# Designs tried in a protein design run: peptides against a protein of PDB entry 7UQJ. Part 300

Target 1, 160 residues: chain A of PDB entry 7UQJ
Amino acid sequence: PELYQNFNITPPRGVLFHGPPGTGKTLMARALAASCSSDERKITFFMRKGADILSKWVGEAERQLRLLFEEAKKHQPSIIFFDEIDGLAPVRSSKQEQIHASIVSTLLALMDGMDNRGQVIVIGATNRPDAVDPALRRPGRFDREFYFPLPDVKARFKIL

## One batch from the design tools (peptide; made by RFdiffusion4, then SolubleMPNN)

Design b2_p27_2_s3
Fold by OpenDDE base, seed 1:
Structure b2_p27_2_s3 (fold): chain B 160 residues (1-160), chain C 160 residues (1-160), chain D 160 residues (1-160), chain A 27 residues (1-27)
Amino acid sequence: as target 1 above (160 residues)
Amino acid sequence: as target 1 above (160 residues)
Amino acid sequence: as target 1 above (160 residues)
Amino acid sequence: PEYYPPLTIPNAEKLAEEARERLERRR
């Protein structure tokens, strides 16, 4: 929250958390959702796994994404956290290209259709930033990227 | 590891981290591996996903578990972190009982076969502690359990 | 960073990460620093331990704090992370009151002297928020507090 | 580190625009 204010940077609508597994991306998103909700301003936190949206809602994934964004808009201020977002937009294996293309296109459209004044932030977490469609990484979408390094064993040695 | 050494507490052989998704179980395991490696005593951190051990090593999962425990023993002091351990040892649903039973049996035997003096700690992380075979939760295995609560929305509200 | 902007919330100058040992406060601070530095905008991350500032710099602690804040201001945007900040500002125990009072007073003055538009964020991490001088927890200082919940105290008691 | 290649959707922008138009028509 704070770092963007001090920098006169328009808050991104979408934030990509990337880094090795278990670097705390999901915890950070929860802690950020945590940080940003006060007793006076409750932030509604929506969490979805990318793979769950594909697997549980085969044929309804687009509808579920729309409902999620509508619910997030209804419960502003809100955070939508996509854990394992590379699971929503997995690398094209030839046979399911159309279904993945429609889901990603719907997500792109939903992110683009968020009003700039909307109190909805989308956080995507991935272990594989390169596995996220470059179209999702454009301005007005996941235009801010946050690298979660492995806590370096050397950086650990300096903390003890 | 260190916390147990300083208190003359025998380190648990197995620690189960459980709690809702994105409560920092994996982060904590990494942070513990961090905190326990000093300049004088580097802890080797092994990370595996439960589902990956099953999916990548169909028919070799037992061998890969043995190799992992042997490698961890060779690189003592060490932490073996099983992320999504419910993927390795799902509660016996009827249709895949034999394959899961052998992998669980091998994991049980490997945990039981760790010498009490071994500087190998096993951390299992799950979102579903009830989906972990109760046999893994017995003394000498995952006999210590850590619940990772959701960062309370109230603790969240104190951050804004 | 972002959530404060969308909500017209003034970013805190100081953020207090509090919660029991090993809850990932230090890792979160590092992850936030890493997260906020893009290839285009590198955030300079300064890390100091509270106890180290007192122990290594007996008689120079105030000067070292000033130099740290000056260096952070020079390398904007920046994060100053005080790990174990309760070591800098221990609750007034009678025998060292004067030396601690001067260091705390200097830290208060440095935090108050940061321009609201300054691109310097101070993160304090403590295991003992009640051991941090209440003067540091006032608006314009560490006015935002992040509770890193234990893995539930019940779960902690099973691992210790 | 298991490197997974990016999902790159050909014409993602066009598909996004078409999806926006469909979302606007449904409102």
Scores: peptide ipSAE 0.058, ipTM 0.316, DockQ to the pose 0.061; fails the geometry check
Fold by OpenDDE base, seed 2:
Structure b2_p27_2_s3 (fold): chain B 160 residues (1-160), chain C 160 residues (1-160), chain D 160 residues (1-160), chain A 27 residues (1-27)
Amino acid sequence: as target 1 above (160 residues)
Amino acid sequence: as target 1 above (160 residues)
Amino acid sequence: as target 1 above (160 residues)
Amino acid sequence: PEYYPPLTIPNAEKLAEEARERLERRR
């Protein structure tokens, strides 16, 4: 409840953080996890990279996604953060297309299978929201989008 | 014109950002893209990771590089940013060496094939400029090198 | 000597930096390397990603690790930083398990083979210390652990 | 900053020329 209120989202909705890379999407997701964590209610933060789901887990990506969602459910309240979620988008190769389609289908099924009673938020970060499969951007999935503008050059030079 | 003046480079020159990781090479490339973008003249920023060119595009990397350069030319003024460009350097395996050789050859050809009239800047970022193929560092390619020093410990503790 | 004193570690001990990602583990490792580097005594900083050791160096990871440790020994005083060292931890696939076991065994042997006279510090960074092979966390290896807490939201918003 | 020695591609320039010729033939 409170976790979803803090995100101003109704469960089981995914949040898409999009914007130029280095805009702090990953940092914001972590800051949100930390801000929503009290001493009494620690939020478990899970992070995966979309590219790692494809490359490291070739043939096991579906299983690893299932395990991730199960673990997130076990450690509620929790945030699943997918960095580079556009890395799950099909690169135009026929053999990869089938693997990508299967992984995306699994992610869709896992997002759709989250009961409204779960305290699991899914955050996807991308630099290319238009490269994210439109099926992932439908209501009940990554249906809230937050744009991360580039910080001013003056702000960036303070980070350098 | 102004984009290249801001880099103090004459087109079609590539810029190599080198320095320790986390020195903000990627952030600087984006900040430069943002600073060179006016409301009237938005710079299109393309980003690729050298490792992704090898791993995600196995067998299609050459095509994806060609498409990237065509798209960058279509969306002028543009910046092509290669993060971890040293990731295009051959890992000493015979089958990978051939793939790497083909990808680097394609990148060299694309950089050499950029007309002086293009408003496309290519920025490579590496933590290991010496791991970048010397052929990429020749005049007309990544012929300008910018060192990104580690920020002072005091500056870093402000970023922490 | 002084390098190890600056870390408050006795050689040949590895240091595990753990904590939420984006807590500046990599930045701290570099800051430490920079702070320990004087004009007279530059510390050589080697960086590898655990995932790259597995993915980029499939079949050569052991050799690359050996070469890394030899190079680090040649360029003393030196720091070997393994980012995402949990990426060397087995993902539960049988064929990867054997590769992972071999790489981990090689890393263990290299860490155990470091003479007390070396000015080589090994820093591992992970977001999941419990995903790091317990054998790597034993005395004489990554036996010192530093927790990197999440900076306060207020500190993070200054980095954003 | 210690840099790893370049893993140089043998004959990268020649391969680049061959790649240019292939690109020109496709135009």
Scores: peptide ipSAE 0.109, ipTM 0.264, DockQ to the pose 0.169
Fold by OpenDDE base, seed 3:
Structure b2_p27_2_s3 (fold): chain B 160 residues (1-160), chain C 160 residues (1-160), chain D 160 residues (1-160), chain A 27 residues (1-27)
Amino acid sequence: as target 1 above (160 residues)
Amino acid sequence: as target 1 above (160 residues)
Amino acid sequence: as target 1 above (160 residues)
Amino acid sequence: PEYYPPLTIPNAEKLAEEARERLERRR
């Protein structure tokens, strides 16, 4: 909020955090959640891993996504953080087509179905923004992207 | 190494970073790598994701681990960071038994084979320390464990 | 602290987070504070803005710094986060000379005076590392520097 | 599913509302 207040940024409904592994995407999402939390108003942070939704919930991934979004809405203001969203929502042209297409479609529908009034922010983290379906990167979905570059190697060296 | 040399501390060969997802384990590992690198002494940071080693290198995971450790040794002082090491080295009792058992055995052997003189630190990150083979958590392997707790709500109140 | 205690690593007294505005330096500091806090061991996070210390405490900035460090020491393990530290500690050659020189000298002395046993970490954030007095970037002070590179230009346009 | 307890962020509504009002004033 102070971040968004100070920037006068309408909180995006969806934010894609992308960049190399271990650039702090997940940590940033948690820290955003923490920073947006005041003592008076608590933001609920939901975290799911894209690959875990597919692997743990074979055939139930859509239901789990729906439940997650409903739970987030019930506990609003909330943040849904999808770690490794590229595991959940691969580009539609990739041959692992059928199961992923339904999950992507469900996620699209859930993001589109978030009314403007919902205090639910969705953060997706990926190491491969190009592996995320472009449909997820459209306005009203993950319409904002944050690149998390590697800390420059030279800057890493000054961290002695 | 200078840090460990200056303190006469036997550098842990392996450090397990465990705790809830998005507690900054990967970032801390990068920060530690960066923090151990001076302008005079450059630490090489190798990062691999446990699940990626399995998925990208079906049947070559052992070879890739060996190559990684040799490359790390060649570029010492170095840090090998395994993100989601529970994906690489699940508990041996888990029914996905055969392929994982070989990879775990290779990782054990590689960690045991690191001479005390090697300036190679292995950092494993997991959200499930109990899902990591206890053999990896023995002395000379991941013999040090760091818990990355969730940002306590009360700690956030002091961050505000 | 537990991380540093368990590693027997002398905690860096200071870490400089530098990089362009909006790269998440402040957020990362909060996230690190949060990540280093366990349920058993709560880290106290102190946040101050460099410019605010000067503007709010005209003639008392040194006293406020001393109080901040004593409070952080009293509530250790603790993190002191200076946002926009370049506002507090400009390079001595910049013509706003006299008042800033005393504050910089006080901050240097406070960072130097932190005993190795103190579980106080100082994090400075700046958009202009070259505007920070090089004396603050010496060993035992902000001896560690993290570069927060810009999100890729395309990502910025979706953040704006 | 290992449910990590939701991190509750206080005042997010008021802060989001104040952010909206400021955005509306710029249009």
Scores: peptide ipSAE 0.009, ipTM 0.316, DockQ to the pose 0.074; fails the geometry check

Design b2_p27_2_s3
Fold by OpenDDE base, seed 4:
Structure b2_p27_2_s3 (fold): chain B 160 residues (1-160), chain C 160 residues (1-160), chain D 160 residues (1-160), chain A 27 residues (1-27)
Amino acid sequence: as target 1 above (160 residues)
Amino acid sequence: as target 1 above (160 residues)
Amino acid sequence: as target 1 above (160 residues)
Amino acid sequence: PEYYPPLTIPNAEKLAEEARERLERRR
């Protein structure tokens, strides 16, 4: 939050962390959450797994998303991290159309309904950015993308 | 592999990476796989998710594990990384007894059947080491455990 | 480095590897230093023991630290690995107050003085993270921590 | 859902700010 305020840059509503499995997306999101909180300004980090929201809350996934965004808004400044967001918001063309379409639409509405002044950042992590509904990758949603390459041999030293 | 040969130390058959979600277990496993690969000696890295082996291969999970270990043995030096290994080998006392017991028994047999000379290292990652069958945590299997703490909040951001 | 450059994320200046003796901290640091060197991009790995810097260079430890950081900067991309960093930078409350305070202050200044563009990563390894001066564990310094637990006694043999 | 408890992370904003300043200097 302070990051974007200090730069006079409109804070992204959503950041997409994408890249091959085991590139540190989840670690990076937790790390980002940790660097955004000060002794004076504690950031609340909410972590959810996309598949857990879908599987544990069949028929309640939309409500759980709403509750998550409400909790994040109550505890702002906050970060919502969706691990494996492609499990929550698969491309609408997948044959599991109706349930996923409703969850995607709810997530879109929740991201669109965040005031630009809200100290809530949403981070989605995926191994398959193309498996995330393109509607979620539009401006005002997950409009910033960070690619976590497999550190090719050259790049692995850089995680150190 | 070279690392262990250079030290005259018996290579581990199995290493358990455990700790809270997003502590970099998967990243570290990939970094290890990379670090053990030189220009002269490329290490083949096999990544599987425990839940994927169970869900995608219902009734074939044992065969898929065998194939994975055979491929790893063919491409040695190799690392097999099981992400979310607690999803593959939950504690036997869980009510999903028979299917999980067979998968656990197969994984145990595959780990026990690895010759000490095989340049195959198995890394299991879990957020819940206590949810992993204790039989997998015995000598000859995942006998080494690495705990990935939540970096103290001050420490998380610097992995960025 | 590449991971951070690709993300436009500032690379950590310092990573603290901590955990009981024989947990593979030094091994992991060497492993990481091997994984990040490619044919096209050799990384220079500098290894120093904390106690050696203190004992071999009584009164020159600060100068040796400066020279080490200068060499690492000349040979970037580079990794500086401090094994037993608690021997270099013990908590200031230890009775060897003045000499240790000066070395700690120099290490702090060197870590703070690393340009964000420098492809120099510092890894500190310790068995006692709480014996490392908390000032070194702050943002800009050893802000990333990786814990290497003692595997339950059965588990030690298999990191090797 | 296994609620991973909200991790309240101290000094995250200052670190993030320093990270962004570092990013902008690279542009």
Scores: peptide ipSAE 0.009, ipTM 0.270, DockQ to the pose 0.056; fails the geometry check

Design b2_p27_2_s4
Fold by OpenDDE base, seed 1:
Structure b2_p27_2_s4 (fold): chain B 160 residues (1-160), chain C 160 residues (1-160), chain D 160 residues (1-160), chain A 27 residues (1-27)
Amino acid sequence: as target 1 above (160 residues)
Amino acid sequence: as target 1 above (160 residues)
Amino acid sequence: as target 1 above (160 residues)
Amino acid sequence: LEYYPPLVIPNAEALREAAKARLAARE
């Protein structure tokens, strides 16, 4: 309510950050988490990496996703940030292992199951938005996309 | 010469960006590359991910590293950015495969072989600087370290 | 000396961060401050807001600027970050109150008076670089400018 | 090289103009 009430914005259930590698997607997600945090209302920031969900939680990835969403719900207001989400939910292919299909289906269900009144925002970051399953990019999921362009050059010399 | 001459800077051979995930290491590296470019002098930015060098170039990782450094040298002034460099050059352990030891040794040799007058800067980024082989953190290699802290909550309000 | 000696970098006296609101200028300034801090060498980060210098220090703004620069010099290596610097140093107009002209002149003098060997970096951030007095954008002052591009405007509305 | 091609990083003005052009193309 209030975080989104303060902006009168219907909370996006999911936001996709996309752009070239190292354009600050993860930094921005963290920056957003704290910008939305006041002294009165801290936002809990959960970060996971798409490839890590597949590799570290082999056989339990679905359960770990469920637990992550429940933990985020428990610690509202919350941001769940999936870095490299294309590693978690690659475009559906006939060559996709059945395990990847089930993980994607679980993530879809978790995003669909988010009550619009919940104070949980999901941010996915990718360098390849077209490599993310189109089902995740539908309304009520990652229905909001943010392009991170390469930062400007004349600017950079002055930091070195 | 000239880019570093213009600043009277002895180019660091290597710079290690370290800090928690999503603190803008990759963004900064990209932001540094762009600042170093003027209208007259563009910087070529090469980006590789440590784990990708191991996984995508199995059996050719050493050759690909050599080619990367030669290409960077050809396109001077250049920045080579290794994201997740701890995945490329993990701390030497008795359990490390011989392949990992050879890749680390190749990277060491390539960094040591950089002429100090060359216009190639190497930036490594990691979330775990202590997981990077200490040999890479010696003078003449990644001898300069930059810590990227979590953006302070008070700072974040000013980004929105 | 040493931070800049370690890099053999002539410290930029001043860096101007510019770009639309919410592009991470303040975050980047803090990230830079902390990235330049090692366990052995912490950078002291001073933050002031341009409008606050005018409004909170009416009649003492010049003195407060001098004190800020002396404090930064005392706590070297240091970063002075002026957020909304266009509020401090608006473009000189015939309608500018004599007070604003003196504050700008004081800031110019303080930046000019920085010994190039000092370990104090000044970062100004603005959404309106063209609203900053051109005298501040000259060599030896904010001679370094960084553009923070919008994360896609369509994108930002969805995060807010 | 295929996965992370070298990026020629243009100057700040060129990227500012490119960023403006991308913004204008999205309006």
Scores: peptide ipSAE 0.009, ipTM 0.409, DockQ to the pose 0.043; fails the geometry check
Fold by OpenDDE base, seed 4:
Structure b2_p27_2_s4 (fold): chain B 160 residues (1-160), chain C 160 residues (1-160), chain D 160 residues (1-160), chain A 27 residues (1-27)
Amino acid sequence: as target 1 above (160 residues)
Amino acid sequence: as target 1 above (160 residues)
Amino acid sequence: as target 1 above (160 residues)
Amino acid sequence: LEYYPPLVIPNAEALREAAKARLAARE
């Protein structure tokens, strides 16, 4: 959070957390939300899983994304956390192209439609950054990426 | 694994981690694996996702489960972590009964076939413990359950 | 990084990552550094371990801290990550009082001497936040804290 | 598949105090 202000870097609208499964990406997103929350200014944390949006809302996934962003805007300051975002916005070359194309387009439009002054941050988590549609990884969307490496075996032994 | 040996506690065959999404179930399983791993005795950590076993291995899911347990036995001491185990072993009353019934039966047999002296621990993680087949939640299978509450203020007061 | 700008929160000079071993604190710090680095603006990431500063530089730890902060200032924008910062800045009541007191005082002075406009962020990681000198945890120093919980302590106590 | 409600994330300080209070209650 602080890094970007101190560096006078325009805050990205979206942050991509990537790395092997169980490296704490979701825990990180919650910890970031907690650290940015004050007693005066509570942050609302919205969490969705990419595959769940597709499976629960067959034909309504676009509407559910819109509703999610509207709720996040209503409850500013907010974080929208997408776990397994590669399940929501796979690379367009996947054989399930047609159903995902409209959902990806909706997510792109919602991220682009976030006013730069809006107090809504989007965090995407994936184990496969290369499986996320490259259009989502452009500036103004998920334009910052955080790599979550596996704790090296030697580093694990030194942490314990 | 080593924790239970060091305490002369009969290790449970299976542990169910349940609680809301992003409560750190997967991170815990990895942290437990790391904490039980010493320089002298490394623990092998196998991770699978329940839905991935079904989707990637249509018609071979049973074979893949058998191979996973064989590999875990070969690389003892080991942890098998199933993320989203409710996706692998849904309650038998679900409309997808036929495809899941044989997979569930295979997992049950593999868990029952684990020799009590084996250094293989199975950890299942779910957001929906009641969506896991009750047969898996019996003694000798996932017979220990750990609730991962949301880090709500009050729930954070119960986790810490 | 982004969260603080989007929320118009004054960035802290230092961030304390705390939580049990293996919760990904070091991973997080590296991930934050990577995400804040762009092709246009590379962030220099300095990493030190608290105990290593003491053990390698007996009698020179203060000088090494000064040099580290000078290098970080020279290579702005920069992150200084202290892993196991409780090893560097223990609570003054610990029996190793005399050697640590001067090092703690130096670190305090260096953190206070960071101009609020400087593009240097300090991240401290510890498993024992209460073992870190409280003076380091005041506003203008490590004034933001990120908790990396292990999943449910009650769950852990039932595992153990 | 149940949607988990949005979480209101408390202040990190409040979380730390909460953490301390719990540790003290278990000791």
Scores: peptide ipSAE 0.023, ipTM 0.351, DockQ to the pose 0.070; fails the geometry check
Fold by OpenDDE base, seed 3:
Order: sequence, then C-alpha cells, then structure tokens
Structure b2_p27_2_s4 (fold): chain B 160 residues (1-160), chain C 160 residues (1-160), chain D 160 residues (1-160), chain A 27 residues (1-27)
Amino acid sequence: as target 1 above (160 residues)
Amino acid sequence: as target 1 above (160 residues)
Amino acid sequence: as target 1 above (160 residues)
Amino acid sequence: LEYYPPLVIPNAEALREAAKARLAARE
C-alpha cells in the first residue's frame, strides 16, 4: 500500500513496457508477478505473444483474448502479459486494417470491462510504443508506460 | 580468448538459449556480452529477431543473414543474438518448406563458415528448442544449449 | 495504491536483489525506476557499484554515501541502486574490519534516517546475500530480499 | 500449440524457507 501511496502510483489496469529488444521487459513482468505473490495470495501469470495470437488464431484471436481475460479474472489476482503487443495491436493506420481493427477493439473492450477493483493487471511489452494503437495507451487501458532503456553501457557493466 | 582459456571453456560457435518466454534469454545474452566486454575489449552485440527476419526481409532474409555475419566478423569480438530463432529456422518437416529451408540452409552455411579462430559467438534464443531445425543443433553450430527454466517459482520468489 | 494495497506490500525502505551475476538485478532495478516514473513524476535513478565506492573513494566512501542519499532525497522520488552491495557492505567478521565497519555504519544510519514518507527507495544488488552485513538486512533497511536465480545451472553451464 | 499453462506463483517467504531448507540439506 504505502509504496504506491508514497509514490502516488495508482495501480494501472494496464502497463506498457516499452524499450529496445532484450531489455528484460518479459523478465520484469514475470518478476513483478512473483513479487506480488504471497503464500496467502498467489498471482496467476498469463503470458501471450501478440504476433502468435494473430498468426496462430486467425479468426479466433478475439475469442482467445476473451478467454484469456475470463481465465485471468477467474484466477485473480492475475497478470496478463502480452509480449510484443505491437504485433497484436498495430496502429490502425496500417493497411491491414480490418482484422487488426477487430482484435484491437476486442482488447480495448476487455480492458475497459475490467472493474477497477479487479485484481487483474495487464502488461503489454513492445519494442515500438508508437506502433501500438493509441487507443490502447489511453487512461484506463495501458495508461502507464515503462521505458526499458538499453542498459546503458554503464548499466550493462553493472548487469554483469 | 583469455576468459574462455582461463576457464578452459572452448568458446562455442553457437549457443542455444532455450526455455519458456520471459526467462531472461535475451537479457542473459546482453549480460554475457557486457561481461565479456572490457575497456580494452568491447564486444559488439548484434540482435535480430527470427520472426522479424522472415516477415520484414521476404526474399532478402539470406542476404540479411550474410550481411549480419559479415558485420559481426568485421566488428569482432562480437555476439550475434537471434531472438526467437525457432521463428527463423523452424524444423524442415513443417509444411512451409521451401522458404524456411533456404534461410535455414544459409544460416547453417554461415555458422559452418565461421572459422574457429573468429571471435564471433552466435546465440540463438527459443521457447521451443524442438521447433528449431536439428541441423542447427549439431556440433559446430548451436552445439551448446542453455535451458532457461522459468525462474523456479522458488527462484522467482527469491527474485521478488 | 490498490495493487500494493491488494498485495498488502509495505514499501521497503530497502530491497535486496540477490542472486548470481547476470540474472538481471541491475536491469530490474532500472526497469522498476522507469516503471515508477510517469510524465508527471520522473524518478531519479542513482546507481553506484559497491566495490567502486570502496576502491575509488578510499577515505571518502562515507561522504560519497551521504552525498548520494542527500542527492536522492533532493531529487525524490528517487531510487538508489547499489550494485554489488556485498562489496560495499561485507560481513563485519571479515578481517578488513574497521573501514568496512564505518561504511556499513554510515549506510545503516542513512537507511535508518530515511523518513518513512520519503520517496527514496534503496535497492541493493548482490551475488552473495550472506556476504552482506546482517544489519543491512533488518527491518527498515533491506527488509525485502529478491533472489534472482541463475537461469538454471543447466542454463548457466550452457551459457558458459 | 504449446499452451504454456498459467504460472501460479506461490509466496516468496515459503519459497525462501524451502530454499533455506534445501541449502541446509546440502550442508
């Protein structure tokens, strides 16, 4: 309570982890899941890759998203981690309009349908935050962004 | 050379980092690059994503691989990190045979063409080592594998 | 608030990230800093290496620690990240008694002197939590520990 | 379709105790 209170950090419904590839976005999401887990309160961690949802679930991507959010709600407290969310929810202006638009619309509706009291956190990871549909980056969705810089050469020297 | 000499570890030509998504494969590769980098000996770190090479470089994937290996050789000591190498080099028995087969064949040839004396290390990361063409996992290629378990829930709980 | 409220996670004054080298401790600390930073509330991230403080600042290590904490307090919300804190705060029983004892005592005093309402988080990273002075690991100091496992020994043995 | 089942992440303290117990069992 107090850390987020002290930091005035309203728990986001959605958090966008963005930064160059291999900056530990997925590792951080898993780590956050484990830190938030206690003996009394196990966190269920759901991981999906955006491009995999589009490629493997052609015509079922919306259903798979709904099932994912239902399963996350059923197993709350939970974290839904979308790796490469820019692959799932590209900017609407890209010429592959209709299928992407429907998946984005479903994801928007699912994020908007999360009760503020729900113990479901959605983490999106991307290498290109500007390639994510701006509608996903609005308040009540991915309203917090976390830049994962390349570990600065100084930071690389300290990671090792 | 000296670090591997000091540890009597023959530097692998290729190392396969395999394990579930978000186990820090890419982070570890970057970390290894930084640990092997000294003020006197900077390691050049090349990162490519397997699926991105296939999707972005349709018809040029082989050329892009050749250029990547040439650039890595030019900037040695270097690490070539292929994230999601299963996306670049799927098992040959998968029905999308010909395009994948040519890219795999090019990657095989490039790995085989690396002189043992080159300070170029290739790291492939995958969530599915069994989805990687077995030819890539042979001696002289990705002959060392590294299982990145899910940070054991114990280990994750220690991380958090 | 609600996430940490829901997780009943009292904000630590200090968090010890411990685990083998290259497990992403430093990356996690940076990512947490970036994560807690919003457009409205930038977090100032201070990074120091424990061994560097001892080796570079012989006789000034205490002053450098005080300055670091003052600067962090001045630029709050802030994160102070000590990489290799076992190098800064070795167990008192190690024969290099007096200099280490004074630096540890200074760090203890600085951590104890942080008002609970201060938006300064201290993250220590170590490869050897048992080499950290137990006084630093007490409540109100590094009272939370986070083990960064090696990617399984199989993964490490295969990386090396 | 390798369904990675949802990871249920248990408590840090229980896992610390279990890790301490494993370390103590290796000594």
Scores: peptide ipSAE 0.013, ipTM 0.379, DockQ to the pose 0.062; fails the geometry check

Design b2_p27_2_s4
Fold by OpenDDE base, seed 5:
Structure b2_p27_2_s4 (fold): chain B 160 residues (1-160), chain C 160 residues (1-160), chain D 160 residues (1-160), chain A 27 residues (1-27)
Amino acid sequence: as target 1 above (160 residues)
Amino acid sequence: as target 1 above (160 residues)
Amino acid sequence: as target 1 above (160 residues)
Amino acid sequence: LEYYPPLVIPNAEALREAAKARLAARE
């Protein structure tokens, strides 16, 4: 949040973390929400797993997304972290098209409806960025992507 | 590895990483696999998701576990990382008892069958350590547990 | 670094990793450096030990810090990781006050002089966050702090 | 399927205390 003010850069509504499993996407997301919080400005961190939203809330996934975004807005500044977002918002061409289409459409609408001035950041994490609906990867949604590479052998030597 | 030699501590067969989702369990496991690899000694990192083993290998999960441990032994020094191990080895008292019991029993046997001198470390990550079969948390198995707390809000922005 | 730009989150000048010895602070710092590096954007990772800076560069620690920050700026995006930063930046009230005061003052000035737009992140790791000069823990410096809990002694021995 | 409540992620000290409390509660 403060960076955007200092850089006069419009806070993106959403960020996609992608990379091989266990590259620290979720840690980094949890490390972003923590970094956004100061003593004066606590950030509320909301975490959901994509598969959990689909499996727990069969037929209510859209409502749960709405409630999540409302709660995030109520508790702003906030971060919504979707772990395994490819499980929540699979590519529309999947054989489970209708149910996924409505959930994706709801998420799109919720991201589009976020005031760019709103102190709500959405972070999606996926191991398969290409399995995420391309509509989510457009400007004003997950328009920023971070690749979490495997800690390379070179990074490894610098790391360890 | 070097730390075990320096401390004269027997590398345990299994480590349980537990803590809230997105606390960096998987990243840490990868980073540990990275740390343990030198230029002279590359560690092979095997990663499996507990839910994936159950869902993809229905009826072959035990065989896939055996193959995984054999491959890990063949490529030693190695790390086997089970992400969401509570999905693989739920508490035996769950209603899906029979299928889970055989998989858990296989994992127990595989962990027990690892020579403590073998350069194979098993890391399990879970958000719910109490959902992991207590038999896996005994000495000679996941007899070491790391709690990954939520990263502090203050901490986060400085990392990201 | 890219994460900060993409999240438009003010890269804080510094992050403090704190927690008991061998909780993976160094590992995480390096894993973060690796995760922030893409094929297109390599992050330069600078690692220094606080005690090494003091012991190796007696009377030149300030100069070495300046050079480190200059080199990090030259090779941006970069991460400067100070392992055992409490050895570099002890609380000013410690009996070695004068020498430490100048080094701490230099580090403060370097952190304060970092352009918030600079793609340089400073990560400090310590086992004793309370032994770090509180001035370093203020906003615009190490204003974000990650607690690395003791990995259960059991797990540490398996990882290390 | 556990609900993860919104976490007001506390400061380092509060998280340290919460982590200590969770570790102590398992002992």
Scores: peptide ipSAE 0.008, ipTM 0.394, DockQ to the pose 0.050; fails the geometry check

